# Peptides against a protein of PDB entry 6DSZ: the designs that were tried, part 330

Target 1, 361 residues: chain A of PDB entry 6DSZ
Amino acid sequence: NYVVTAQKPTAVNGCVTGHFTSAEDLNLLIAKNTRLEIYVVTAEGLRPVKEVGMYGKIAVMELFRPKGESKDLLFILTAKYNACILEYKQSGESIDIITRAHGNVQDRIGRPSETGIIGIIDPECRMIGLRLYDGLFKVIPLDRDNKELKAFNIRLEELHVIDVKFLYGCQAPTICFVYQDPQGRHVKTYEVSLREKEFNKGPWKQENVEAEASMVIAVPEPFGGAIIIGQESITYHNGDKYLAIAPPIIKQSTIVCHNRVDPNGSRYLLGDMEGRLFMLLLEKEEQMDGTVTLKDLRVELLGETSIAECLTYLDNGVVFVGSRLGDSQLVKLNVDSNEQGSYVVAMETFTNLGPIVDMCV

## One batch from the design tools (peptide; made by RFdiffusion4, then SolubleMPNN)

Design b2_p28_8_s4 (from b2_p28_8, 12 letters changed)
Fold by OpenDDE base, seed 5:
Structure b2_p28_8_s4 (fold): chain B 361 residues (1-361), chain A 28 residues (1-28)
Amino acid sequence: as target 1 above (361 residues)
Amino acid sequence: KEEEEEERKKREEELKKKLEELEKEEAE
């Protein structure tokens, strides 16, 4: 019996940072195909805590903290539409990953969306939203007592959704999405009624955005609203304020991932297909009434990394660069540039051995 | 540092190629 020690996957397809193991611990969670790796972020680097095998390729991995939870819970959706909510539990030296809830969210009917699976969580933890199929938005209500993840679909008139997020600071759960129609790409918002299982008109829309608008970033309060990332432009809209920039530097390569650096949404990391790392900065203006508004957007080139599939800011200027095409990296962002004008220094590199063909025998 | 970066880039190209081959095989 040759236990072929199946080579562990090394390509990263997702990463998230939060407080999963405890309220105090900062964790890095890394998705590598069917494997979830859990680390504690320390001053010395990444300390491995647990590796978890999942029943399928991880397609969505999001941390969220329902009201009255001391630490984050983990939502996972697999490529086979198995959904679960996981909790970390430690009892002395015993570490358990507890499934709080699970379910299969596959529909028998529907066209799988070309842009793949999108999973999002309402910032107030009222629901999970899933774009799995064209013309459908799946809602999983978040209820503490429900061990079975039950979902329902709401019909979307917009068949070709590019990206979708829940907005912050909304009385009702509100989605913001980029969609394509014959006239181009547009941004729209909908309120999600759990009671009526329908969409209501959202607070704003923006027609005729950039043709290659590909990503929505929900901006937390006090700014609120969303950032729309395109090939040539970055735009902000919150219903009252609109801003657009077209930095020539971003046109050189497609931005493919992003991560929020500051809790207030003042800075975001952006990664492109050339491995360039950018900082997007939201400049604030304080109004006389004490309201904070967006004054301007700015993009700064930080340096070069491996081509990021995902980015996550850890702490103290340390960023994890999860790569599918290259080696994943732990990098340090410096305040001062080196002689080459780079603010990025590689701290650690994680060798990617390439795609593992899971021979399903 | 330059040598390490060149080796990294070379590996990235090799990985990209392997992925493209795999995606092609999955599409057939």
Scores: peptide ipSAE 0.190, ipTM 0.759, DockQ to the pose 0.018
Fold by OpenDDE base, seed 2:
Structure b2_p28_8_s4 (fold): chain B 361 residues (1-361), chain A 28 residues (1-28)
Amino acid sequence: as target 1 above (361 residues)
Amino acid sequence: KEEEEEERKKREEELKKKLEELEKEEAE
């Protein structure tokens, strides 16, 4: 009976940054299959705090801060549709991860979407949205006192949703999504009514976007709106302003992940399937009335990393590159390029040993 | 540096193959 010491998973399938352990601590949370790793970001690097085993593969991991909470809570959805809201509690040396709420959000009837599970949180923490099945949008209302996560479905006429986000600065929770129909890919918005449990018409739509439009980025105020990333183009729309760029450099490989650098949404990291790291820049124009509008979009190649499954800007130009296909990395973004024109320097590399096949012996 | 990068690329290709095999097995 060889006790095969079950090798810990090393492939990263998600990462998020926020203030989970305290209001003051900057955390990096890493999902590795069924394992959640919690780090504190320090000047010396990543300090491990806790590892947590989850009851299934982590499919969604999002930090959010409800009104009146001093620190972030963690929403997790597993591939088996187990949802939970987790809180970090420390009492002296005792560290506990507490389940504030839980529930199973699986439907008995529905076709699982080909693009997998999408989970999003309203920026004002009014609800969680889930795209699990074609033609359905699941809503979990966020209530502080509810230990049981209850969900309801809203029917989507759009059967093939590619990506979806909640928009910022909306009176009602508003989703923006890319969908595909026989005519191509399109962008649409819906307001979500919690009371009526239905969609209302959203503020805008854009028909016939790029055929390979794959990602939606919700842009915070003052810009608002959304960025749509395709294979050949990056577009911005907020209902009033439309901008599109088609930088040749992004055509070489598909952009697969993104992360916001600045809280105001002026910069985003983009990672492609070749491990290229880009900066997307939103150039502002200040109007005479004090309103800020988008003047232009720009993409800059920063350098090369491991192929990112997820990206997280930490602080001081440090980025975590979570990789499924390669070694995860901590990288430093420099102001000046090296002799090769790269702004990226690897600080630390985390060896990926591949998928742990649970050998059911 | 070139050897480390070549070794990295080999590992990435091996990982990619293993993941593609697992994804096929999970889809069957």
Scores: peptide ipSAE 0.148, ipTM 0.723, DockQ to the pose 0.017
Fold by OpenDDE base, seed 3:
Structure b2_p28_8_s4 (fold): chain B 361 residues (1-361), chain A 28 residues (1-28)
Amino acid sequence: as target 1 above (361 residues)
Amino acid sequence: KEEEEEERKKREEELKKKLEELEKEEAE
């Protein structure tokens, strides 16, 4: 009887960094199909803490910290539309992952969106937003006492949403999204009314963005607004200020993932389909009144990595490169380039053995 | 270094092929 030890999944389909195990611990959470791996980031590297089997492929994995929580909670949505909010709880040597809330958010009606499942959390933790189906935006209100994730749908006039995020610094939860219509791709914002269960007009819109605009990055205060990543251009808009750059270097390959490096949104990592790693820099200008405005955008090529499915900045210039198509890596960003002009040094490589179909028998 | 990079690229191509095969099997 060869116990074929079912090989653990090695392909990474998501990663996030935050303070999940404690307020003090820096964690790396890695989604590998149905499996969640939890690490503590240490000076010596990644220390494994816990592995959790999920009842389906992890489609969304986001850390968030509601008001009054000492540490981050984890939102997970599976490809089968099972949603949960998880909490890490340690009692001595006993480690438990507690489900604070759960629910199935599948609709009986609706066309699943071609761009897949998008899950986003309001920065003020007022709601979770889900783009699951064309023409629908699902809202899960975040209430402290709600053990059951109740959702409602708001109709979107825009049927082909490419990407969506919640904006920072908005009085009401506000989404910013790229959508496509017969006239091209556009950016629009909506305020989400929990009370009325409808969209209100958002603070701004930008019609006729780049035809291949594919990603929205919500920028924290003091800048606010959003970055729109295209094939040829990177644009910023906050309602008052618009900036666009078209660095030739990004035209060579499609940017497919991003991660914020600085809490203030001054730097972002960008990964493309060739495994090139970029830094997007937001240059600030301080006004005489003490307001900070975006002066310029700049992109720097850092080096090459495995093709990133997801990126997450850990600490001290260390980045986790989660790869589906290649080996995942821990890489160090250096201040000085090597002889080849690369700022990236691989610290650790995690062999990807390919997609393991966990046949849940 | 060139051999290691070629081996890495070859492995990436093999992984890509395996992924494409599995995505086809999941779609059937």
Scores: peptide ipSAE 0.180, ipTM 0.758, DockQ to the pose 0.018
Fold by OpenDDE base, seed 1:
Structure b2_p28_8_s4 (fold): chain B 361 residues (1-361), chain A 28 residues (1-28)
Amino acid sequence: as target 1 above (361 residues)
Amino acid sequence: KEEEEEERKKREEELKKKLEELEKEEAE
């Protein structure tokens, strides 16, 4: 029985931007179920480079650059727990996507987490972290010479992790996560010891965050720390500084995705379930000692797009809105609003035909 | 613009229903 997929998947379930094809090229990578689409971002728009069929639904797709690599590598995890690290190689006109490493990270024992698969990469590329099962954190050490992705589990006392990220600027790989217990939702940090294969106490924690706290954003230096997004509030914490805002505009719909705009973490795009696009701004305070601290957080409504499953800032105010529920879009962020008060202009729309049911013919 | 937005919202609702149906079928 050949399953002839008569149509290509159109629903987007992930997108990332980076330098995958070369050090100089800006790429957009789009996950559409089992397909990976690779584009070069040009002044004229998206130029298709390669489409790759994956052996299963893409659940995690992250770009990372280990020390000594000239370009980004791609980590993919499928819904069937197949992990791989991919490299783009071009030899003249021949384009190959090379698997540098692969492995299956499925455990025989564990309850699959209700919030699905979470995959994160340490900013210093020391490890990949995976939340696949309740009460377990899986670690894949990143080794240059290892073609086999070997993983180990660390037990989490916190059984119900909502979201997790690696923090920036930490001597040891450090995770920050939102978890739920009978008392509510909390934020905690752990250092990950590769040597001892255990958690050490992290630099900070915040008990009793907003009941609907759903996302962690790791903030790069100089700010460091994390942003916690809830239904009603956005909070920042870095161990020393705490700041919270509760802008009424975010209460109308749940924020479901985010993307960092600036390398220094001064701006983030936020998308909600109504297709509203926001800018989260981190206002700087420069101290007399030259340290940069967070002065304030601000949220601005930019406009409306398709309901984003994922967002990625490209360049020059262009954003890709990856949509599962609607048409994906390239949008332009303008400095000035239109007559309707929107800063968003659709440049290109990619028709979503819905989920392709594999018709067994 | 309003008609295009209504058509967009209608498509989103249809897609949502199809996805919910598929998620139910995958869970059975």
Scores: peptide ipSAE 0.178, ipTM 0.743, DockQ to the pose 0.018

## One batch from the design tools (peptide; made by RFdiffusion4, then SolubleMPNN)

Design b2_p29_1_s1 (from b2_p29_1, 12 letters changed)
Fold by OpenDDE base, seed 4:
Structure b2_p29_1_s1 (fold): chain B 361 residues (1-361), chain A 29 residues (1-29)
Amino acid sequence: as target 1 above (361 residues)
Amino acid sequence: MKEYEYKTNPETGLSFLYSKNPKFQMPVP
């Protein structure tokens, strides 16, 4: 009996930071294909707490905190369209990952989107949105007592959605998305009606954005709105304010991931295909009425890391760089640059042995 | 509420937000 010790997956395809184990704990959750790794962020480093095997490749992994929950819940969607909401429970030394809800969200009819699975959660935890198929937006209403995830589809007229997010500060759940048509790429918003199971007109749209606009970042209050990342430009729009920058430094390589650093959405980490790490800064202007508006956008090159598939800010300037193609890293962001002009120092490197090819022999 | 403080490089104007009670205090090697 050759126990082929299946090598554990090492390539990171997702990471998230939040309060999953408790309200007080800071956790790093790492998706490595079918494996979920849960760490507690401590003064001494990352402490492993639990590893969970999933029945399929993790395609979406998001933490969210419904109203009245003391800690974050975890939404997972697999590449096989199995959805679950997970809760961490600890009773003394016993650690359980409990499935609060589950369901399969696969449709029998639909063209799987070429850009893959997108899963998003409304900031107010009213729903989960899924872009699985072209021309469809799937909605999972979030209900505390529902053990079975029920979903419905809303038809999207826009067949080629590039990226989508829920906006912050909206009375109704509102999506913002980049889509492509024969005329180029555009940004549009829709309100999602749970009651009517339809889209309503959103607060704003922007036609003819950059041709290579690829990512939407929803910006929290007080700014609100969204950031659109392209190959050559970064654009902010909230319906009232429009601002675009085209820093030459971002043209050198495509930005492929982002992570919010500040809860108020003032700063974002950006990673590109060359492993360059940037800080996007939203400069605020305070109005006489106490409203905060965007004054300017700025991009700063921080340094170089492994090519990030995902980024997550932990605490105290420490960032986890999840890499699919290279070694994942813990890096420290410093206020002062080193002799090479870098603000990034590698703290720890996690060897990537490559994708586990499930060779079904 | 986590209390945060900004540290700013006076030359570059680059600012980082740090928790006043950071959970992650691992020394940089």
Scores: peptide ipSAE 0.451, ipTM 0.890, DockQ to the pose 0.877; fails the geometry check
Fold by OpenDDE base, seed 2:
Structure b2_p29_1_s1 (fold): chain B 361 residues (1-361), chain A 29 residues (1-29)
Amino acid sequence: as target 1 above (361 residues)
Amino acid sequence: MKEYEYKTNPETGLSFLYSKNPKFQMPVP
């Protein structure tokens, strides 16, 4: 009787940082296929707290804090379209992960999008948005008292959405997205009306962006707006200001993930398909009236890591590099470069044993 | 509110944000 000790998955397909276990604790949450690993960030390193088995591969994992919640809640969507909102509860030594709400958001009719599942949360926690199918944007209104996640669809005229985010600082929930049509790639915004269950015209659009524009980053206030990342260019737009850079260094490999470092959106980590780690910097200009405007964008090569599927800044220059293809890492960002000119030092490496071949026996 | 400090390399101008009271203090090996 070979007890096939089912090896735990080691390939990382998502990671997030926030305050899930308590308001004060800093957590790292790691998605490894069907498993969620919860860590507390401590002075000594990552302390494992709980592992949770999910009923399917985790496709979306996002922390959010509705008004009046003392700590972050976790939204998970699986590849089988099971959605849940999870809460961490500890009572002495007993640790429970409570399902606050759940639902299945699968549609009977629709073409699954080729770029996969996208899930986003409004910064003001008014709704969750899901791009699951071409030509549809699914909305889950966030209601504290609702144990059943109910969703509705809004038709998107843009059939080929590449990436989508909610913008910050908008009176109504506003999405910004990159889409492709026969004329190329474009950026558009829509306001989402919960009442009318429709899109209204957003504050801005930009037609004919870079042909390989692939990612949208929503920028917090005071800057607002979005960053659009392509193969050759990085563009900022907020409706009033447009700024683009084309640093040659990013042309060598496709940027595949990002993470905000500063709460005010002044800096972002970028990871490419070669495992290069960059810092994107938003340079500020203070106006005489006290308004802060974007002066410039700058990209700096920090060093090399494992090929990141996801990045998350923890604290004190420590970054978790979640890798699907290689070993995940904890790395330290240093102000001073080493002898090799790298600002990145590996602190810990987590061996990736490769894909769990689910032998469905 | 977490207090942050900027550390800047004067030669490169590269800046990093660090918590004044970092939770993660593990030394780099």
Scores: peptide ipSAE 0.388, ipTM 0.867, DockQ to the pose 0.884
Fold by OpenDDE base, seed 5:
Structure b2_p29_1_s1 (fold): chain B 361 residues (1-361), chain A 29 residues (1-29)
Amino acid sequence: as target 1 above (361 residues)
Amino acid sequence: MKEYEYKTNPETGLSFLYSKNPKFQMPVP
């Protein structure tokens, strides 16, 4: 019996921060292929709490808090289209990860999208949206009593969706997406009707965005709207206000990941393919009526890290840099730069031993 | 509720959100 000590995966393919173990705990959750690692953020660093094996590569990992839940639930979708909602339960020293709901969301028909699986959750926890196949948007209604994740498809006229998010502050669940057609890339919004199982016209659209627009960031209130990240430009749109910047510094390398720093959406971390870490700042203007509007966008180079697959702000200027290609890192963001002009200091490095080739013998 | 404060570099305008009661206090090496 060769106990092939299956080397644990070290490459990070997803990370998320929230309150999964309790309402009070700050957690870092890390996806490493089929493995989920759960940490508690403490004064002494990251404390490992639990590791969970999943029945497939984790493709989507999102924390969400339905109304009346005291802590976050975890949505996971695997590359094999197994969906589950997980809950952390502790009873004394016993730690259990409970599956509250599960289902397979694979369709018998449809072309798998070349840009991969996209999974998003409505900020008001009304539904989960999935872009799995070209020309289809799958909706999983979130109902507390459903142990079985039931889904339905809505046909998308736009066959080539690049990225999609749910918007904040919408009466109905509203998606914002970048899509490509023969004329270029565009941004569109749709309201999702759970009742009618169809799309309604969304609040706004923007035709002919940057040709390499690749990411949508939903901006929470008070700003609302979305940020669209391209190769050369960063744009904001909320239906009423449009603002675009083209900072030369971002043109050097493609931005590949982002994470919101502030709950109000005033700042975002951006990581590029060269391991450069940026801060995107939304400058506010307070109107006389107390409304907050976007005045300007600014990008600041913070420093260099490992090439991020995912970023997540933890607490007190500490950021986890999840890397697939390199070592993952804990880094500290400082208000003042060092002698080299960097605002980033590495605190801890987690060695990446490379892809575990599961040699299926 | 975690209370947060902003620290801003007045020269750069760069700001960070810090918890008044930070959970993470690991010294920067």
Scores: peptide ipSAE 0.408, ipTM 0.879, DockQ to the pose 0.873; fails the geometry check
Fold by OpenDDE base, seed 3:
Formats: sequence, C-alpha cells, structure tokens
Structure b2_p29_1_s1 (fold): chain B 361 residues (1-361), chain A 29 residues (1-29)
Amino acid sequence: as target 1 above (361 residues)
Amino acid sequence: MKEYEYKTNPETGLSFLYSKNPKFQMPVP
C-alpha cells in the first residue's frame, strides 16, 4: 500500500496582496496550481489563515474593491474558464470563503490565445475584462446583485494581443494593450461601452513600439497612462506625455513580472528571467498649477532573488517573490546595500518541490 | 491610513517606502 502522500503544490503561479480577510488585515494570497493559500501579514511573519481548493488551475487572481465594500473581493478565473468572485467571511472561529458570483466564460468558438489567459479588472470596478481568445475581448459587467457572472464578447480587430490592462482615471472603462501585427508591436487604447457592447476609440495610441514590448502597467493618478515594458526599453505614455528609457541593465534578461509598490504608481518592482529584481521609479515634476507630471523614469537594480513568476510588495520593504521555477521567497529591501552591493536580503525561503501532478484520485 | 515614510540612500538616491507602523517585523536571519 504505497500511500502516495499527495504533496501539496509548491510552485507559485500567482500572488496578490490586499485586504481580503478584513479591511485592516494585510493579506498575501498565493495561487499554487489549483490551490489558493491565504495568509495574514503579521509582525511575526506570514500567518496561514485558509487554503482553498479550486476547480482547476488558477489562471487569474485579482483583488478588487467595489464601491461600498469594506474589504477586497477576489476574482478568480481557472484555466477551465470557471470564473468566480470570492469573499472572505469570518464568524467567530469559523472561516468561510463565500462565492458571491460565479460562471463559466468559455466560448464554443475561438482560438485560445498563445500568450494565455489575461484577466483584468477596471479600477473603478465597472467590469472585468478577459482576453481568452484571439480577436475577442470578453467583458463581465460587475453588478453587486448579480450572482451569475454574465459575459459578452467584443470583437478585437487586433488578433494578437500581448498584454492588456484597464487604465486609471477614465470616464469610461478604457483598456490599453500591446498588440502585434505584420508591421510590429503597437500600443492602442479602447473605451469599452457596456451599453453598446462595443469598443470606442480610446484616448491615445502608440504605433511601432519596441519589437519585444511584452507588458502593460496601468499607472494610477496623478500620472495616469501606462508603462510599456520591452526587452530593451521602458516607455511611459498617457496621451499627452511620452517618455522612453533604454537602460542597458535590463537588456541582459527579459522582464517577466511587475508589481506596484506605491499606491500612487511612483514605483514598481520588476523581475527578470535571471531572478534580478529591479525598481522602476517614476520621477515627478510638480507644475505651478499643482499638476503632477512625469519628469523621468529610472531603473535601479536591487539584487537577485529566485526567478519570479509574480512579485508583491507587502509591507516595510518586504516583498514576496512567488516562483514557479525555484523557491519562493520573502525578501527585505534595504536602503543600504550589503557588501555585495545588493539591496535584497532573503528573509524566508519556501521550498519548491517541483510540479506536483495533482493526481485527482 | 497607513503612514509611509521614504528612506533614501543619500549616495545612490534609492528610496524605499517603509510603513511607519509596519505589520511585518520579522527579523532578517
């Protein structure tokens, strides 16, 4: 009788931080294949609160706070296209994860995109956007009373979307995306009309970006706009201002993940395929009228970590490095470098035992 | 609201945001 101790998955494929368990708690949520792990960030470290099994590999995991909610809700989409909105509820010692809404968003027709599933949430919580299939953008309207996630598709003329985000500070939900056509890679924006179920022209576009532009970061107000990350360049655009940098240090390895550090979008962590951790800094210029504009972009090498699949800034310079290929880590960012010139110190390492084949027995 | 403070390395100009009331206080080993 070989008791195959079903090892729990250890490879991290997603992580988010927010206020999921309460308005006051800082949580780290980790996706490990079909498993969601919920932690509370405490003075003593990460305290495990709950583990949740999902019906399929977690493909999208995003926290969002609709108007009138006291804490964040969790959107999950699985690789099997099961979507749900989850709420944490504690009643004394009883902890429940409540499904506020659910639905299957699979289409019968469509080519699954080669770049995989992308799920994004409008910062104003008007909708969820899904890029599941080439040439389609799926919209899930967010309604408080809707227990059934209903979705509709909008046709995208751009068949090869690389990455997409919702922009901040837009009157209508507005997406910004990098796409590829025969002429190269480009950035475009669309407004999403829920009423008409169509795209309207967005506020700006940028044709002929870097050929390897791979990521879009939506920048909060006051800056607004987006950051486009490539292999060799990082660009900012908000419709009025364009700024590009090409720091040689990022050419060595492809940036593969990012995380916003500051709520105002002044800083972002960047991780590359070699496990290098960078800080992207948005330098502000205050105009005489009190308007804040982007003055410059700067990239600083912080140090080396495990190869990040996902990054999330927690608190007090602590970053969770979620790794699929290596051990996940808690690392501390220090203002002063160590003897090796690194600003990164490993605090805790979480052993990755490799891909656990979930034998669903 | 969590209050944050910037600590800046004067030589490098690198700034990190630290919580004035950090939730995470685990010592670095």
Scores: peptide ipSAE 0.446, ipTM 0.890, DockQ to the pose 0.904

